Peptides against a protein of PDB entry 3WG5. Designs and how they scored, part 29

Target 1, 218 residues: chain A of PDB entry 3WG5
Amino acid sequence: LAKNIVYVAQIKGQITSYTYDQFDRYITIAEQDNAEAIIIELDTPGGRADAMMNIVQRIQQSKIPVIIYVYPPGASAASAGTYIALGSHLIAMAPGTSIGACRPILGYSQNGSIIEAPPKITNYFIAYIKSLAQESGRNATIAEEFITKDLSLTPEEALKYGVIEVVARDINELLKKSNGMKTKIPVNGRYVTLNFTNVEVRYLAPSFKDKLISYITD
Target 2, 218 residues: chain A of PDB entry 3WG5 as posed
Amino acid sequence: LAKNIVYVAQIKGQITSYTYDQFDRYITIAEQDNAEAIIIELDTPGGRADAMMNIVQRIQQSKIPVIIYVYPPGASAASAGTYIALGSHLIAMAPGTSIGACRPILGYSQNGSIIEAPPAITNYFIAYIKSLAQESGRNATIAEEFITKDLSLTPEEALKYGVIEVVARDINELLKKSNGMKTKIPVNGRYVTLNFTNVEVRYLAPSFKDKLISYITD

## One batch from the design tools (peptide; made by RFdiffusion4, then SolubleMPNN)

Design b1_p10_3_s3 (from b1_p10_3, 7 letters changed)
Fold by OpenDDE base, seed 1:
Structure b1_p10_3_s3 (fold): chain B 218 residues (1-218), chain C 218 residues (1-218), chain A 10 residues (1-10)
Amino acid sequence: as target 1 above (218 residues)
Amino acid sequence: as target 1 above (218 residues)
Amino acid sequence: PYIEPIELAA
């Protein structure tokens, strides 16, 4: 009997090439163990667009469902985190979290002011985020407004507007509520019905390299 | 007598926020010692646009001349490195180096393919790189072609086309050739005439943090 | 050789 394993891993901080490596490592471990799913506890203020796109692509290529869980309370899936969530098989949020604020910028000036992205960048990411929403059957209008209005939503609002699928206080409630749901995007070309009956929850820890990089970037 | 000190430091690898910290640290040390100039030996394939813009701004705010020297042979000031060079007080190149290839991209896909930047991004960076060239009295047409044609130049071509000011084999030849030149942009609102007569050359080493970050990113 | 321009703002 394939052990109904659900992996849980944390990804916290800025989205970078190292964050891609973390996603890849965690998903690969869960794939190798033929897990029912992996839950990524996400807390990010945003980060690099390239890394974000690579992460989205890595999620879309996953052999198993990847659930983005904005967790714990106080966490956000801001900016790049929202795109990652919208590119995933299921989005969950804990109470007291946020999602949105997806406006692209060119960076920060020395004084900490935002360097605005030109309209063509903004339009590219509008098209991109809308495609992620449409492909996943999520609210493409709100996805656009995450950019055009720099909109941020509560879990309750995000659920109400059809941006996310689950509001859950913890992993146990998430598993309970998402049990029997279909993935919002395909896994290996098929929409998977999540089966979280009699699951073993297995936590993945960050590698030493992951910890070191986080320490240097924080 | 203010010691006519010239600092020399190396910046190698991808342009990131850490590269900004390196530029800031090195320039600050040279400013504190009232150096005649700092020479940054640059070898980069490119990197982040935000970090690049911050580095350019840091150079423009320098209290002393910042000379970008594409060095050693085999080095490049590619992509972001070209912008940094064009934003500096003087550009030098060693024989066997390159400058250019400034086309913006959104990143690399999982298969290593380039994700193309939309035309508005490209146009933004065209305007930006042309402004750097114009402000420094360098060839704005070639600066644009670094993007539109993904043009790369040899030191001899770059000198011929008025992109750079000096071709030099080493620091001693650089100091000799640049002696009596005016900075291509202002230092504290004034164009400085470089005085490299009886200078002490002082080499700056990377910090332990700089070494560690380089090791992690390589 | 490429400028990766785009940060997605926090």
Scores: peptide ipSAE 0.065, ipTM 0.408, DockQ to the pose 0.882; fails the geometry check
Fold by OpenDDE base, seed 2:
Structure b1_p10_3_s3 (fold): chain B 218 residues (1-218), chain C 218 residues (1-218), chain A 10 residues (1-10)
Amino acid sequence: as target 1 above (218 residues)
Amino acid sequence: as target 1 above (218 residues)
Amino acid sequence: PYIEPIELAA
């Protein structure tokens, strides 16, 4: 019997236009192979709002379910990573990871201090993050508090509050726990029930370009 | 008689955090030498809003007048470059340059199309660019139209409409025309009258890091 | 010519 395919790819570091290219490439590969889903192992401190919004839109346009998995232990879906997660079909976190701290900033000053975003921008991202949460059937109040209180959550708290769907130690546990779950947002206009009963896991490696950019930005 | 010093430095390419570092380095050198002013020869297609706002703030905090000079012919102060110019103590343009096209975008999609900024972000930058124009005693209506109409102006138009202060073919003409002008924003809380009667022009070269980043982003 | 959006830093 033909095995369903689940792709797994890693995205690490700052969210940039290059990170968008990685998401697009990975999702496109999985779409071309009619995968049951793609799991993105995400570890990010944040990054650009534009790249984040593009990534969210690319996920929403995906022909297959996109699962954001905050992994490995010690990783975070901080700031932009939280928005990306909230824009995805399913969120999972490994124990020892975090999600939140979504305050928009204008960046860092030369002394390393945060340059605060003006209230109009902050209010835009409050509305945006709440919309992502609402559209996903996730906790919009907590999503707002990721900005207004700079809130960060553990996996257990995020699950408890209805921000995420799964706590899993590894890919196999994630597949097991998410099997039979419905996507939190539509795929091609329909909420999809995930089927991970007889799947082949295929890992996507970073391209040479991916490695080079990571090396330059690290 | 000790000659007053005017520094001249070039900033070319996308506005990024690295561009902020260039502005900061150049202004700091000129401040340390108690220069009469620094002229930044600017050629940019735009870039990051965060870096732009940081650069504007760094200019506003300068202990010496910062003159933005859109140079050479064929150069532009497009998008972020216009905001930087409007945040400066004096704007000059060379013939054959342009200023404007300030519509905030969320970036470029994978197909190269512009991802439009949401109205709340656009309205933020409308308010911001108008404030820069008003604070500088420049045309705030035209500043708004740089966003709402994606307006671009020639040097002659920009001068005519009171967006800029000088049209100059080269540094010597710029010094001659701007001599005796008052800064459009304060320096250390005071509007300064520029004195370019007996000045030494000192050119600042890009650092090795500046050259490397330019090479990677080009 | 674009103003790229805000950084969402942690």
Scores: peptide ipSAE 0.067, ipTM 0.490, DockQ to the pose 0.751; fails the geometry check
Fold by OpenDDE base, seed 3:
Structure b1_p10_3_s3 (fold): chain B 218 residues (1-218), chain C 218 residues (1-218), chain A 10 residues (1-10)
Amino acid sequence: as target 1 above (218 residues)
Amino acid sequence: as target 1 above (218 residues)
Amino acid sequence: PYIEPIELAA
């Protein structure tokens, strides 16, 4: 029986243009192989708003479902990571992970203090994050509070409030729990029902370029 | 003879999430009708980096050629507008317009002074704008100077330096001059030769939502 | 006429 393929890839660290390139490469590989889905194991403290929005759009343009999985335990989808998750076809979190803290900033001062974004910027991201939540049928009030209150949630809280769809300890539990779920946003204009019966899991590794860039940015 | 359709739409003002929505709506309409192209008459002083990158990606994901036309005379594709143009399938400018001034800033102080971006941010946008220029076969050195020197160019200068492809006074001259040109980036993985022989020009108007948002932001 | 680079940092 031709096994449906599910790809798994890791994206870790700050959200930058190089992170976009990783997303694009991974999703493209999975699209070429007509995978049932790709799972992105995400661990990020945040990053650039521009790169974040590019990543969200790349996910939304995907020919296959993109599942954001906040993993492993101890990982976060903080700030930019939350937007990426909210823009995806399904959000999962491992126990002991976090999501939220989406307040935009202009940067850090020389003393390491946060330079606050002007209200116009904050209001923009409020509107944007609410749109992502609304489009995906997720909690837009909590999405706003990720900015206005700098709120962070546990997986259990995020599930309870309708921010995420799955709490799973590992890939096998994620596949089991998400099997038969509909994507929260369309794939090629259609909501897809995930079919993780009789699947082969394939892991993608970072390219040489991805490794080199990660080393330079660390 | 079934006339090939060329859509024309206007995008004016600051680049925001609402500007992204306008781009997305306009391009989607043109895609649905299998238009030969859409021309976006752009007049912007700049705006948000995030919205800009989303717009660039939406253009790059277009199923049809997207032509950025800096129009009318007196208009500019400043800052974010330059990135959008450089991300597009073809750039045109009307006489008396400008392009460039791409230096990133963090915002404005209470006194109206510019808050400078840290070098890390400036360097990111240098890398990004150079990538757009390189991918489109446009002048990457000048693209860098749009940031490092805050350079602005006239249409004649921009054409001379290989930043843009067409100088045109109106839509008819644009169609005439761009007819038979190849797109500077792929459409669905292929460089397209524009065919503006025997075309019908259709104008798109802003939606009620677009008008309301423009009014609130003005 | 400037791009406002916005960082989303936790």
Scores: peptide ipSAE 0.064, ipTM 0.365, DockQ to the pose 0.428
Fold by OpenDDE base, seed 5:
Formats: sequence, structure tokens, C-alpha cells
Structure b1_p10_3_s3 (fold): chain B 218 residues (1-218), chain C 218 residues (1-218), chain A 10 residues (1-10)
Amino acid sequence: as target 1 above (218 residues)
Amino acid sequence: as target 1 above (218 residues)
Amino acid sequence: PYIEPIELAA
């Protein structure tokens, strides 16, 4: 039987509107090729709340399962990355990665100090992250604590607490362990059972634009 | 005769995908209402290159003239804001504002130090900002120097050097001075002459989401 | 003014 395609793409660095473009491009390619799933290897410290919300919405609108894989070892799905993960169809983490630290801020001062968000903003994101957790059947209490305690978890803790679904060392182990799992959110209104028994893994290279993780100096 | 509508909206803070959403929303409203123009009161230190490029593209795709107005006094169209301005149909600045400082960076270190962009990225943005200036009939040499020298200009300098089109203290003066000016880039493939002789000014309020200029802590 | 990456305050 023709092998089902699973795409793998990397998203690394700050969450921005380019990160949205990366997610959109990667998911669109996988949708067009009617892939079984796309795995996004995510390594992010965090980023913009708006970009994050748009990425979450793009994932939720995906015609195929989107798996967030916090990879490689040493990577994190920190802050905005946690929201993105919680908004996805499946979360996996490699050993030695982290997830959490989701407290909203207004930015940094010129001296590098955090400008705290007003309570109304913090409360908005508490409600938002809890909704993502609830909708995906993940631990909403821990999701709230990612903000209120700025909590960060290991893969083992995140799995234990029901924040994530898989701990995997590599793509092959991820495919093996996630085979037969149901998506934590619907795909086109249906919870889908992942089928990774006879798959071809295709890596998506970042575009030239996607490699341009750059900021214009202020 | 029925008054032509001119919309005015504010965009303040870091350039993000939310800023894109703000631009898109504001321009879309003005397009739907067949406005004579929209004026965006811009005050930004800068932001993400991707968001900036998307905003520029959204402005270029506008069915109506988009005027970037660096306002109020003390505001800046810094970094990404400069690119956005250079991508627009008309630039105005209030006295006591600034434009420039366009050098790309990869980000900040935890200590607040800038992580310099590699030469390839810098050269990409030099080419890009020069293209914006050339396409809009603005000073491409100064546009390059916004990067290579991290140059910033006063409104008077920017006007003198042919970077901007108008210096105005307020919206009324802006409308008066820009009346009869041609757009610096096409609107639907045509350079349009602005008509502000009998206009109704309508202010667009930021949405609740638009007010949520927030970042998720990394 | 530069685009400050929101860094993880470790």
C-alpha cells in the first residue's frame, strides 16, 4: 500500500509573524499532500502573544494532525511555545527539553528588565491557556500554573501531569509511540487516530525567508 | 456633496503579528467603507522583520491610500516602523518625532546586549529597504544608511532628504498639506491624487485584542 | 530602539 506521508519541519527561535508564516507554510504543504500528519520540531524561548494566538488558530484550522515535538534535547517550548503546544493535536517532548514559563509581559525595558503585564492581561492569558488545556483534554491546573507560578516542567513531569502525550528521543520513537493515539483536539471536527505503521517521513526545509529569523533594530 | 471619509487609527508599540492584524483590520474597514484614505498614527520602536514585511505587503495591497503618520510628538517610526512607512502611500511626521534606525538584529541576549545579524541578513534588508524607497520614489541612499549607519532623522531632515512627504502638527494640518498630493506608490495600479477638501474624519478605536499588546514571557 | 526578543527570564 502506498506509504502515508508524515512531514517533519523545524521551527526555532522567537515566536513571530514569521513563525506564523512558517507554521502556515509547513501545514499548508502537508495539507496539500494529504499527509497523515505534520511534526513540528519546536525549539522556542517564546515570543509574541499575537503570533502565538494566530499560530494556535492556524493549527486548530489544520486539515491534518499537527504534532508539536519539543526537540532536540536542550530545546524548550517556553512561554508562547507552550500555548502553541497546548493548541496542537499532539505534544511530544524529547528528554532534556522543557515546557512552561507562560507569564505574559509587556516587554523588556532597555536595561533588560521585564515590564510586567497588568492583571487584566495576565487574567486574559490565564483564561486563554486554560481553555487550550481544557479543549485538548490536558491539565488545565498546570496550564494556569505555567502563568501564575511561571512553572516549567520536564518531559517526564509534563507527561505525568497530563500536559503532554509522548516522551520520545527521536522521530522514529515518536512515530512508534504516537501510532494509534487519538488527536487531543479535532481535525475537521473529528478526533483522528494517528496511523504511523507504514509512513514515509519527509523533511521540510525552511525557506530562505524562514531562515531569516531576524529583527529590525528599534 | 457627501463627504469623503478619511479614517484615522492608532498603532503603537512593537511591530508584531498583532500589529499586522491591526493594520489589516483598520485598512479593511476603510476599504469596505470606500474611504478616501486611512491615516495610521504610528508610534513604534520597531519589531519583527516578518511582521514588518507582512504589514508592508498588506499596505501595498490596499485598495485605498494608506498614510503613515508618525504621531504624536515624541513618537518614532523606528526600525520596522521605518520600513512600514517606506512601504506606504504617504508618510507624514509630527514635529518632535523620528524615523530610522533600521539595522537588523537577531535579538537580544539575556543581559540586554544585541545579537548582531550576520552580513547576509543585513545585506538582505539593505536590498529590501532600498527597494521600498525606490518603488515609492523616496531617498534610497538614506534608506540604506538607516541600516548601514543606523541613521535616525528628524521630520525636517526626513522631508529635506526626500524620505517623507509631509510634516504636520495634527490631523487637520496633515489633511490640508497632503490634499492634492499623489500617492508615492500605486493604489490598485494607479497613483492616486488625495482629495481632502470635503472630508469626514472617522477615528477607529482599537479592538480589545488590539489593546492587548502583550508578550508571552520566555 | 531595537526589537527586544522576549527572552526567557531564566
Scores: peptide ipSAE 0.030, ipTM 0.299, DockQ to the pose 0.148; fails the geometry check

Design b1_p10_3_s4 (from b1_p10_3, 6 letters changed)
Fold by OpenDDE base, seed 3:
Structure b1_p10_3_s4 (fold): chain B 218 residues (1-218), chain C 218 residues (1-218), chain A 10 residues (1-10)
Amino acid sequence: as target 1 above (218 residues)
Amino acid sequence: as target 1 above (218 residues)
Amino acid sequence: SYIEPITLAA
C-alpha cells in the first residue's frame, strides 16, 4: 500500500512576509503531493501582525492538515507564533519549549523599552486570539490571558489547560501521539482524522532565498 | 574659512528596523563631523510603525538638523514617510513627488485587500501625527486628514497648506531656498537657523549591509 | 516578542 507522506519543514526567526512565503511554499508542496499532513517545526520570538494573519489564513485555506510543532527544546511560539499555532489544525510542543506572551506592542524604543499599543489594538487582538481559540475548540480564557497577563506556558501547562494537543520529544513521538486525533479546525470544511499509520516522513529544506533572508534578518 | 559640511544620504524602500539603522548611521556620521545639516533623500511607500517611531525619535535626538527631502521626481513620502518628515527639522519635496496617505492598516490579505486597523489604532495615529505637526508648527488639520481622508498632496499643495517648507528640484536649489530658515523643531533645545552659505556637500553611500538588505527586500 | 499590529503602508 503506497505510504502516505508527512512533510516536515522548519520555520525559525521573526514572522515576516518572507515567513509567509515559506509557509505558502511548504504547504503548497504538501498539497500537491496529497500529503497526510505537513508538520511545521516552529521557533519564533514573534513578528509582524499582517504576516501572522496571512499565515493563519493560508493555514486555514490548506487542503491538508497543518501541524505546528514548537521544536526543538528551547524553542518558543512567542507572540505571533502563538496566533499561528492557535490557527492551525493541531499544536504540538517539545518539552522545554514555551507558548504565549501575545501582548501586542508598537515596538521597542531606543532604550529597549516597550512602546505600548493603545487599548483598542490590544482589544482587537484579544478578540482575534479568542476567535482562533474558540474556532479550534481551545482554551479561549488562556488565549486572552496570553495578552492581558502576557502569560507564557510550558508544554505541560498548555496541554493541561487545553491550549495544545500534544507534547512530543521528536517527530516520531508526535506522529505516534497524534495518530487518530481529529484536526481542531476543518480541512476543506471537514474535520479530518489524522492517519499516521505507515507514513513516510519527508523533510523540506529552505530555498536559497529563505537561507539568504534568514542570514540577513538573523 | 573651513567650509561647513552638509551630508546627503539616500533612503529608499520600506521603513523597517534596517531603515532605522541607516538613519542612525547617517545621522551619527554627520554629528561626528559637526555638519551644518544632513539631508536624507527619502523615497518610501511606508512600512512599520515601530521603525517609524524609532526613526522620528532618532531625528529628534539629533545633534544637527535633519532635513527630509522627498526625491527624486516620482518619489513619495507615503504613510510612515510622512510621519518621519513631520518629525524632522525641515521638509523639502521635489516637483512630481507626493506626501500623505497615512491611514494605518494591519496589512494586506491574500487577495490584496487592505486589512483595516481598528478605530483606536487610527485614533492613536491621529493623535501622534497631530502632535508631530503641532510640535513642528506644521498644519495639524492636514496631518489629521492624511489619515482620516487618506489624503495625498503634491509639493505645491503641501507647501501651500504649511505641511512642508521647501519645493526644490535638486540639492543645490534646496540649499539655496532653505538657507536662513529656522528648523521647525529644536536641535538640542534650540531652534537653529540653517547656514548653507559656502557649504561642502558630501554624499554618504549605503553600507554593504544596506545594499544586501535592499537587494533582498526590494 | 511582539506582534506588530500596525503597518503604515500605502
Scores: peptide ipSAE 0.035, ipTM 0.435, DockQ to the pose 0.889
Fold by OpenDDE base, seed 4:
Structure b1_p10_3_s4 (fold): chain B 218 residues (1-218), chain C 218 residues (1-218), chain A 10 residues (1-10)
Amino acid sequence: as target 1 above (218 residues)
Amino acid sequence: as target 1 above (218 residues)
Amino acid sequence: SYIEPITLAA
């Protein structure tokens, strides 16, 4: 029997290969303990597409539900964070957070101007983000508009448009609101109904390495 | 009068925004001291294209010659490192180093397979790398082949093909061999003849932040 | 190691 355990871990900052390692580590811990789910408190401005894709794939391969929770207030699931969210089993947002702004760029010029991605890259990510939305039964039109319009949404808008599943102020409200929800994507080939009745919440701390990386990238 | 000072700094690991900060810091120090040049001992497997482009631009905007030295033996100027080198005022390589492998990728899949870049991205970087080669009077055909053939060259091959200017075992040999050479790109709008006669070599240490980042990315 | 050209930045 799956333990009535929910793991909570934080991932903050730019999406990098190290962020993948964090996701992998956190999910693996939760998998090994047969947790009901893991909640990832996500706050990211974006980052690397490769790391993002790997994270999405890692989430999709998870043996347990992975809930992306854009948290705390003021946090964002921007760019890569949106993709990760859309690739997850459930998306929640705290009030005062944002999601979107998914236009791929090649980077920033020295003057801070955006180096635009070639149209083919943009189109690739349009197709990709739409696929994530479609696979998760989320709003693929808005997912596309995250790129084409560089759209950024409030939690209320994201909920309204069917991009996310939950607006929650904290973990307790998240657990309460998501209890009995089905995962938006399969876990082990099956849509899982979340059971957050009488759950133990276990917080996973960032490793020393995790802390060090975040300190450097901030 | 420019001081007969040559700065030497090391940049190792993945090319990131932090690598840009390292380049900027090192070059700025050398600029402020009106150094004859700065030598960047480069060892990189590659990294982010945006950071790479910014680094190239920062080098091109340098008030002093920036010499990229692929060092030590066993080091590489792979991918982003090749672009940086091609964007520099002079390229040197130590014996047993490599340069090239510039095919852009979207990243690596979880299974370690390469996620190929769309052809348009590849073509963009072909154009870009060729421009760097052309601007520096280096072999643009080989620069293209760094992408199209995923070519990686030895120092001897790179020298032979006119990709690099110097093969040197150490800083002293580099200074000796590059003395009297003109920069391959302008400094302050002029090609500068390097004067490494009776130079003081000043080593710039990585900042604490630099050391921390490298420790995390390795 | 490849240039990973794509930053997904906000």
Scores: peptide ipSAE 0.065, ipTM 0.502, DockQ to the pose 0.851; fails the geometry check
Fold by OpenDDE base, seed 1:
Structure b1_p10_3_s4 (fold): chain B 218 residues (1-218), chain C 218 residues (1-218), chain A 10 residues (1-10)
Amino acid sequence: as target 1 above (218 residues)
Amino acid sequence: as target 1 above (218 residues)
Amino acid sequence: SYIEPITLAA
């Protein structure tokens, strides 16, 4: 039997419009090849809310399951990364990673201090993050506290509280643990049972453009 | 008598963190040379609010007058560009330019439609833009309407309504018309009378980095 | 031309 394909791609750094382009490209490749799923290895300190919302929408429109994997150890799905994860079909984290700290800010002042978002903005993102949690059957109370308490969680805490679905050390363990799980949101209107039996893992490299942009933003 | 120096630099495109770096670099050069002023030829469709607020703060901290000049004909100081202008020591516009359309949005959806900002965000930026107008003695009612009505103005309208100080076809006319005007906000705590008698105009070129970033964002 | 105000930074 032909091996089902699982794609793996990395997204690292700040969430920007270029990050949206990366998500779109990676998911599109996996869709074109009718992959069983794509795993996005995510490591982000956060970024732009607009880009984040577009990424969430792109994931929700995916023809295949999109798994967000906070990886490697030391990585985070901070701020915008948490929203992206909560908008995905399955969330996994490696040991030694973090998720949360989702409070919106208006930016940084010249002295590097945070410009706080007004309550009006904060409340919008509270409603938004709770909607993502509710739609995916994840812990909406914790999702709110990612903003209101600037809460960050370990993988074990996030699993325990029902924020994420899998803690895995590597891709092989992730595939093993997520095999037979249903997606937390629909794929083309249907909850999909992941089938990671007899799969081929294909890694997608960043484009030259992706590398150049990362170098300019780092 | 040694000619007083006026620097001229161009900022074109979306307002981003890189645009902040351009503003900072240009103003710093002009400060180091104790220029009479710097003129920023601005052409922007808008951009990030965080970068905008940082740019406004950088202008407000300038040791020399910063003149925003919406130039050339066909250019705009749209959205974030209007805030930057309202935060500056003097605003000029060339004929055939525009200013306004300052309504905040959360971004664009996948279909290219606007994601509207919640009333809470809109009201924050209304308060902010009005503060910039009030601090500079410019029309705060029109500043609010740049958001609430998505208002855009011609140079002649903006001058008539007391949003801007000068309509000028070129740098020479700008210098001539603004000579003897007081800055609309303080420079180092003092309102400065612009002295454009016997000035040398020095153009600052974008750095290679600035050019490369513009090429990637275009 | 819209100010996209919101940064979600950690």
Scores: peptide ipSAE 0.040, ipTM 0.350, DockQ to the pose 0.899
Fold by OpenDDE base, seed 2:
Structure b1_p10_3_s4 (fold): chain B 218 residues (1-218), chain C 218 residues (1-218), chain A 10 residues (1-10)
Amino acid sequence: as target 1 above (218 residues)
Amino acid sequence: as target 1 above (218 residues)
Amino acid sequence: SYIEPITLAA
């Protein structure tokens, strides 16, 4: 029987316009091959709000399920990473990872202190993150608190509070646990039941450009 | 008689965190030498809102007058560049330059189309740009229209409407025309009368890092 | 008219 394909790709570092290009490239490859899903191994401290919104939109427009997996242990879906996760078809976290800390900032001052976003911007992102949570059937109250309290959660807490769907130690456990789950948002207008019973895992390597930009932006 | 010093530095390209570092470095050098002023030759298509706000704050905290000069001909103080200019002690433009087009965007979509900022963000930047104009005694109505109409002005229009203070073809004409002008915002809590009667012009070269980052981000 | 957006940094 022809094996269904699951793609796995890594996205690490700050969320930028280049990170959008990575998401677009990876999802496009998986779409072209009619993959059962793509898993994005995400490790980010945050980044640009525009790039984040574009990435969320690109995920929502995906022709296949996009699973955000906060991985490896020690990784985070911090700030922009949380929004991306909340905009995705399924969220998984590895033990020893975190999600949250979503307070929008204007940036860092000369002394490295955070320049806070004005209330109008903060309120925009509160509304936005709550919308992402609501649309995906996730905990919108906790999503708001990711901003208002700068809350960060463990995988176990995030699962408990209904922010994420899976805690998994590795890709094989993720596939096993998510098999038979429905996507939290539609794929092509339909909620898809994931089928990982007989899948081939294909890893997408970062391009040379991906590696170079990561090196320069880190 | 010991010549007063005027520093001239160039900032070209997208407004980023690195652009902030350039502003900070250049202003710091001019402050250390107790310069009469620093002129920043600005040519930018725009860039990050956070970096822009940090740059504005750094200018406002300057111990010496910071003059933004949209230069050379063909240059623009577009988007973020307009905010930076409006936050400065004096604005000059060369003939054949432009200022404005300040509509905040979330970024560019996959097809290169603009993703518009939500009304809450747009309204924040309207309030912010109007505040900069008001604080500097510049045309706050036109400053708003830089966003609401995505308005761009010629140097002659910008001067006519009271957005800028000087139209100058070169540094020498700028020094001549701005001599005896008062800063549009305070320097160390006082409006300073510029004295360019007997000045030495010192050019600050971009660092090697500045050149490398410009090359990578362009 | 590119005012690049707000940084969401942790």
Scores: peptide ipSAE 0.105, ipTM 0.512, DockQ to the pose 0.775; fails the geometry check

